Peptides against a protein of PDB entry 9IZ0. Designs and how they scored, part 117

Target 1, 345 residues: chain A of PDB entry 9IZ0
Amino acid sequence: ITCLGSNGHTYKQLVKGGNDDLRQDAVMEQVFEQVNGFLRSYRKTSQRNLSMRTYKVIPLALKTGVIEWVQDTIPLGEYLDSAHKVYHPKEWSLSTCRKLIAEKQMEDLETRLKVYDLVCRHYRPVFRHFFLESYADPVQWFTTQTNYARSTAVASVLGHVLGLGDRHGQNILIDKTSGEVIHIDLGIAFEQGKKLPVPECVPFRLTRDVVDGMGITGVEGVFRRCMEFTLETLRREEDSLLSVLEVLRYDPLFSWLISPLRRMKKQKMQLENFNQPESGNITTDASRDPKIQRNNVSGESEAERAILKVRQKLSSTLSVEASVGELIRIAQDPSYLALMFCGWS

## One batch from the design tools (peptide; made by RFdiffusion4, then SolubleMPNN)

Design b2_p15_4_s1 (from b2_p15_4, 12 letters changed)
Fold by OpenDDE base, seed 3:
Structure b2_p15_4_s1 (fold): chain B 345 residues (1-345), chain A 15 residues (1-15)
Amino acid sequence: as target 1 above (345 residues)
Amino acid sequence: SELLKELEELVEKLK
């Protein structure tokens, strides 16, 4: 829908209905606004304009709400699929790569690593071309690539700390004007993605294409340094961040448990993206609750566990540099990427 | 279907 604001501006708004509980997205956006306050207060992050790019979410009911339509954006996955066809027309299609990974998903790690390597050899990174195509002026090119690396660094630290897991290419928007990343569909937080049929094994998305967008320095340039400054800020503001999360513990609108509907929707999205035919039996076995013992872990005990994990991730046991180094290593580890739905791009 | 079999055979040759 298009709404006329009281300021005379027209806003495109996406009305989500049916199965999307936007309350979790709205709460996560509020957490990001608080974190953006911390990033503005600290000199090292403020001088770099480090922020998590937010969007407005207005929950209207349990399954309905209004989302701000972010103008001048493209989903990362949409760009990558189109660009790969242009720059590497002789390589495998994204559908071929997905099918091969899906077909061998039940195999051992060694086999899955061989499949991942094979797919990587037949599907090369292209995301650097986004910046080369979009920005003919060298200053604009440098500025937008820097903004991309900065925004990705902030999103990566927050993604790890808040347990957002792997963000698939349709849940990451690229702002065509600034080069900034915008994370959408925040319905899985606090490591709930590890409870999916295909577990989210990485702390954040740092695939070959995500790195290719950082330019010739890859992760060792602006990205690593901005992760370090972001993590340093979050460690300094640990008590403030934990206090924000404690408010959510008592928020009746926030579910620390993945809703059965969101679980089913993400399961379906994982299966559909694998191009696995809906064998009619998967609808019946999704009703076989894997005896993941529903330990009737009360929503309160999941909230407490989530807050404890955030505290653990903010611990000063390792230096900021060592912690960021380990996160970058894990996020790029083929042993995790080979287990992902789309770890090659 | 045929392309999938060819890719499966390629993966099995890498074992």
Scores: peptide ipSAE 0.063, ipTM 0.747, DockQ to the pose 0.048
Fold by OpenDDE base, seed 4:
Structure b2_p15_4_s1 (fold): chain B 345 residues (1-345), chain A 15 residues (1-15)
Amino acid sequence: as target 1 above (345 residues)
Amino acid sequence: SELLKELEELVEKLK
């Protein structure tokens, strides 16, 4: 739909109907707005205009809402799939890479590492080309690449601290004007990504293509320094951030747990993305997974555990530099990336 | 070696 704002500007909006609870996205956007307040208050982050890019989510009903259409954006995964076909037309298709990773999903780590390495050799990074193609002016090129590295750093720290899951290339938009990242589909938070059929093992998405977009310095420049400043700000504002999350503990509309429907939808999307034929006899009787210990852990106890994990991630036990260094290491570690649904791109 | 051959055979089936 197209809406006329009270300011006389016309805004495109996406009316989303379906099984997705937009209330979780709306709540996470409110948390990001509060964090953006902290980033504006702290000199080291404000001087760099560090922010999490936000979008407006208006939940209208339990399963219906209006999402602000982020103009001039492209999903990272859509750009990468298109760019790989252009720059590396002799390499493996994204479908081939996905199928190989899926086929060996149940194998040991050593086997999965070999498959991941093989996929990486036949699917090379291309995201540098986004900046080279989109910006003819060197100043605009440098500015947008810098904005990309900055926004990715903020999103990486905040995504780790809040335990944002489902950070695949379709849930990360690139603003074609600013080079900034916009994270969408925020309904997997507080480490609920570890409960997915393919558990998320990395703190944030820092795949080879995500790094390739940072330019020649990779992680060793704007990205690392902006992660450090962001984490320093969040540690300083720990009590303020925890107070915001405590308000959400009492919000009856906020779900601290991944919904069974969302988990099933994600599982289905994973299977569809693997082009595994529906072997008609996998009645995944989702009722019979006995490892769902129905720990009758009250929603309150899940919220308390989530807040405790946020506090632990903000701990000053390690320096900011050491903490960021370890996060960057883990996020790039093949032993974690080989376990992911799409760790190679 | 065997894994590489198996993966190559799998790639050829996926083309």
Scores: peptide ipSAE 0.080, ipTM 0.803, DockQ to the pose 0.039
Fold by OpenDDE base, seed 2:
Structure b2_p15_4_s1 (fold): chain B 345 residues (1-345), chain A 15 residues (1-15)
Amino acid sequence: as target 1 above (345 residues)
Amino acid sequence: SELLKELEELVEKLK
């Protein structure tokens, strides 16, 4: 749909229907808006304009809502597939890489590491070319690459702290104007990604292409420093952040657990992505929800466990530098990435 | 090479 704003501008809106609960996305966007308030309050984060990029979500019903259409964006995965064909036309296709990883998914870690290394040698990073292609002016190139590293750092800290899952290349948009990342489809949070058929074992997405977009300094540049400043701010605002999450504990519309339907949908999409090269189509199959009796008692206990995990991640037991260093190490560890659905890109 | 050094110095100033 297209809406006319009170400012006289036309805005495209996506009407989403089907099995995706847009209330989860709307709640996570509200948490990000609160965190953006904290980031504006501290000199170190405010001077760098550190923020989680947000979009408007209006849930209309359990299975229907309006999402703001983020203009001038591209999914990271769509760019990477196209750019890899241009810059490395003699390397393996994404489908070949996915097939090899899938064929070895039941093998031991040593075999999976060998397959991951083999895939990595035949599918090299290309994401640095996004900035080189899009920005002819060196100042714009440097500014947008800096904005990318900054926004990725904020999203990485928040993604870890809130336990955001399902961070595949189609759920991460790149703003073509600013170079900033925009995270979409926020319905897997509070470490529920570990309950997927392929468990998520990394704190955030820091694959080779995500690092290649940071330029020559990689993670040791703007990215590490902005992660440190973001984590320092969240540790100072721990009580404020926990108070925001406690309000959600009593929201009967918020789900602290992944729905069985969403788990099945993600399982189908994983199986389809192993068998078919091109259909990134979010099939909104409106399958009939069986009335799963939500045991309310299980929801409160999961909310309490989730909030406790957030508090543990904000602990000052380690320095900010040591905590960020360990997060970066784990997020890049081949022993975790080799177990992921697409850990090489 | 020179542009890369200027960019590295700019990155260090932005840290």
Scores: peptide ipSAE 0.022, ipTM 0.479, DockQ to the pose 0.012
Fold by OpenDDE base, seed 5:
Structure b2_p15_4_s1 (fold): chain B 345 residues (1-345), chain A 15 residues (1-15)
Amino acid sequence: as target 1 above (345 residues)
Amino acid sequence: SELLKELEELVEKLK
């Protein structure tokens, strides 16, 4: 929809209805605003303007709300698919790469690693070209690439700590003006991505193209240092962050579990990549709302487990540098990436 | 390897 503001400006708004938990998004955006408060209060993060980019979510009803349309953005996956066709027209299509990974998805790790390596050789990173194409001025190029590395670092730490899942290329927007990343569709949090049919086993998205966008230094320099400063801030503000999450524990409308409907939708999208589109009108009559008696006791126990995992991720047992080093290693490890859903690479 | 040949044949079917 298009809304006319009191200032006379027209704003595009996305009305989202149905089975998507817009309240999950609204709550996660509130957590991000609190974290942005901590990042503004700490010298090492405030001097770098480190923030999680947020968007406005207005819940209108339990399953209906208005989402701010983020202007001047592109989904990462949309840019990458277009750019790969331009810069590497002789390489494999993204569809071919996804089908190969999907066909071998039930095979052993050794086979999946060989497939992943073969795909990587025939589908090379291109995301550096986003900055080279969009910014003719060297200062703008450097500034936007730096903003990208900074925003990706904040999102990577916060995404790991909060256990954000479903970080595919359509759920990560790139701001064309600033180079910053905007994470959308936050309804898979607190490690619920591990409950998907293909479990998410990486802490955040750090694919070859995500790294290629950081420029010549890759993960070294701006990205690593901004992850370290972000994690240092979150460890310092652990009690404040846990207090924000405890308020959500008592929110009767917050779901610490993946929505059964969202799980089914993800399962269908993961399975439709295996089956040829048989044109069978399976009218899944979604009318049978299974009266899942949300036993309040089960929600409280899941909230407690989620908060405990957040506390464990904020543990000072390892240095900030060692913790960030291990997160960066795991997020890029082929032995983890080869186990991901075919749409992850 | 036998796997590489199978993957090459699979790629040719998926093009």
Scores: peptide ipSAE 0.067, ipTM 0.784, DockQ to the pose 0.038

Design b2_p15_4_s2 (from b2_p15_4, 10 letters changed)
Fold by OpenDDE base, seed 5:
Structure b2_p15_4_s2 (fold): chain B 345 residues (1-345), chain A 15 residues (1-15)
Amino acid sequence: as target 1 above (345 residues)
Amino acid sequence: SELLKELAQKVEELL
């Protein structure tokens, strides 16, 4: 929908309806705005303008709302598929790679590692080209690559702490103006991604292409340091962050569990992405609303478990550097990436 | 390559 504002400007808006819990997205965006307040209050994060990029979500009804159309963005996965065809036209297609990984999904870790390595050798990283193509000026190139590494670091820490799932290349937008990442479709949080048909085993997305976009330093530059400063800020503001999450515990509209309908939709999308080339708008007319009695008592116990996991992730038992080092290691570990739906790119 | 990493690291410390 395009709306004419009272200021005479036209605003594109995405109206989303059906089985997507836009209240989950709206709540996660509110948590990000609070975290952005903490990042602005701390010198080490404020001097670097560290923030989680947000977008406006307006829930209109239980299953309907308006989402801000983020202008001048591209999905990471869309760019990577296009760029890979240009820069590596003799390598395997994304569909070939997906097929080979899928064919081994039920095999042991050793077999899955072998096919992952084989795919990685025939599908090389290209995301560095986004910055080289988009920015002819060296200062703009460096600034946008730095903004990318910074925003990816903030999103990686928050994604880990809040247990964000479904972080595939279509749910990560790249801002073509700033180089910053925007995470969309936030309806899988608090480690509910581990309940997907293909469980998410990494703390955040740090695939070879995500690293290639950071330039010659990879993870050992801006990215690592910005993760450290972000985690230091969140540890300092632990009680404030937990207080924000406790308000959500009493929100009867918030869902701490992945809905069976959302799980089925994600399962169908995963199966379709295995079997079909990326063809157009599947309006899934999900007309059958099973009245699942939400046992309110189960919601409170899941909220308490989720908050406890957030507290555990903010624990000062390890240094910030040791904690970030371990997160980066796990996020890049082939033993986890080989188990993912698309861990090679 | 190492000198470019060190230069990048110093520029990133200033940022």
Scores: peptide ipSAE 0.018, ipTM 0.388, DockQ to the pose 0.013
Fold by OpenDDE base, seed 4:
Structure b2_p15_4_s2 (fold): chain B 345 residues (1-345), chain A 15 residues (1-15)
Amino acid sequence: as target 1 above (345 residues)
Amino acid sequence: SELLKELAQKVEELL
């Protein structure tokens, strides 16, 4: 829909209806606005204009809401698929890469690493071309690439600390004007991504294409330093951040657990992305509702575990530099990336 | 020259 604002400006909005609980997205956006307050208050982050890019989410009903249409954006995965066809037309398709990784999903780590390496050799990074294509002016190119590295660093730290899941290339938008990343579909948080059919094993998305967008320095320089400053800010504001999360503990509208329906929907989307419909009538008798033993882990116990895990991630036991160094290492480790649904791009 | 200075200053603010 397009709405006319009281200011005379027209705003595009996405109306979502169906089974998507937008309340979790709205709550996570509120947490990001609080964190943006901390980033503005701290000298090292404010001087760099570090922020998590947010969007407006208005839940209208239990399963219906309005989302701000983020203008001038593209999903990272959409850009990468299109750019890869242009720059590497002799390499494998995204569908071929997905198929090969899926066929080995139940195999040992050694086999999965071999297939991941094979896919990586036949699907090279292209995301540097986003900045080269979009910006003819060297200052604009450098500014937008910098904004990308900065925003990715903030999102990576926040994504790790809050345990944001489902960080695939369709859930990361790139602003074509600023170069900033915008994280969408925030309905998997507090490490619930580890409960997905393909568990998320990385702290945040730092795939080869995510790094290729940072330019010649890769993760070194802007990205690493901005992660360090962001983590330093969050450690200083630990009590403030935990207080915000404690308010959410008592919010009856907030779910600390991934809903079984959302888990099943993500499972189907993962399977459908692998099964191009060969026209075989597989009457999969969907009638076996697996009695998921409702382990009576009270919602309170999951909230307490989530908050404890946030506190543990903000621990000053390691230096900021050591903590960021380890996060960057893990996020780029082939042994974790080979386990992901799409760790190669 | 000024474009390179602005780039250098932006790089120094980034480090």
Scores: peptide ipSAE 0.017, ipTM 0.397, DockQ to the pose 0.011
Fold by OpenDDE base, seed 1:
Structure b2_p15_4_s2 (fold): chain B 345 residues (1-345), chain A 15 residues (1-15)
Amino acid sequence: as target 1 above (345 residues)
Amino acid sequence: SELLKELAQKVEELL
């Protein structure tokens, strides 16, 4: 939809309906705005203009709402698919890589690592070209690449701490003007991504293309330092952050658990990306409602566990540098990336 | 607000 504002400006808005609970997105955006307050208050983060990019979400009903259209953006996955065809036209297609990984999804880790390594050799990183193509001026190039590394660092720490899931390339937008990342579809949080059909095993997305966008320093320099400053800020503001999350414990509209509908939708999207429609009448007998014994773990007990996990992730048991070092290591570990739906790009 | 209800209703009519 396009809305005419009271200021005479036209605003493009995305209407979402169906089974997407936009209340989860709206709540997570509110948490991000509070975190942006902490980042603005702390000298080390404010001097670098560190922030989580936010967008406006207006939930209208249980399953409908309006989302701000983020202008001048592209999904990371859309850019990467296009750029790989341009820069590496002799390499494998994204569909070929996806197929090979899926064919081995039920195999052991050793077999999955071999297929992941094979895919990585035939699908090389290209995300550096986003900055080289878009910014002919060296100052703009350096600024936008720096903004990307900073924004990715904030999103990585915050995504880990809040247990943000479903971080595939279509849920990460790149701002073509600033180089900053915008995370969308926030309804998988508090480690509920581990309950997906393909469990998320990494703390945040730090794939080869995500690193390639950081330029010649990779994860070193700007990215690592900005992760450290962000984590230092969140540890300092732990009580404030936990107080914000405690308010959500009493929000009857917030779900600490992945909805069965969202889980099923993600299952279908994963299956449909593999099934080209060969015209076989697969009567999906949708009639097997698995009586998942809802162990009535009260929504309160799941909220308490989620908050406890946030507190544990903010623990000062390890230094900021050691904690960030371990997060970067795990996020880049082939043993975890090989288990992902798309861990190679 | 009444505006949000009217917008919700118009959105439901468009979906």
Scores: peptide ipSAE 0.014, ipTM 0.396, DockQ to the pose 0.019
Fold by OpenDDE base, seed 2:
Structure b2_p15_4_s2 (fold): chain B 345 residues (1-345), chain A 15 residues (1-15)
Amino acid sequence: as target 1 above (345 residues)
Amino acid sequence: SELLKELAQKVEELL
């Protein structure tokens, strides 16, 4: 839809409906705005203009809402699929890579690591080219690549702390003007990604293409230091952040658990992305809600466990540098990436 | 609030 604002400007908006609970997205965007307040108050983060990029979400009903159309953006996964065809036309297709990983999904870790390494050798990183092709001016190129590394660092720390899941390349937008990342579809939070049919085992997305966009230093330099400053700010503001999350504990509309419907939708999308579209109309009549025994884990007990995990992630038991170092190590570990749906790009 | 409900309903009719 397009709305005319009271200022005479037209605003494009995305309408979503069906099985997407936009209330989760709206709540997570409110948490990000509070965190952006903390990042603006702290000298080390404010001097670098560190923020989680946000977008407006207006939930209208249980299954319907309006999302701000983020102008001048592209999904990371869309850019990467196009760029691999241009820069590496003799390498394997994304479909071939997905098929080989899927064929070994039920095999042991050693077999899955061998297939992951094989895929990585035939599907090389290209995301550096986004900055090289989009920005002819060397100052703009360096500025936008720096903004990318900064915004990815903020999103990585905050995504780990809040346990954001479903961080595939279609849920990460790149701003073509600033080089910043925008995270969308926030309905898998507080480590509920571990309950998906393919469990999420990494703290955030730090795949080879995500690192390739950081330039010659990779994770070393702007990215690492901005993760450290972000985590230092969140540790300082722990009580403030926990107080924001406690308000959500008492929100009767907020779900601390992934909905069975959203889990099934994500499972179907994962299976369909492994199979080429044979034109089989699998009319999965979504009308048979299987009586999944509601294990009466009170929503309150799940909220308490989620808040406790956030507190544990903000613990000062390790230095900021040691904590960030371990997060970067785990996020790049082939033993975790080989288990994921698309851990090679 | 009512305008948002009417928008929600028109959006549900379009999906």
Scores: peptide ipSAE 0.019, ipTM 0.448, DockQ to the pose 0.021

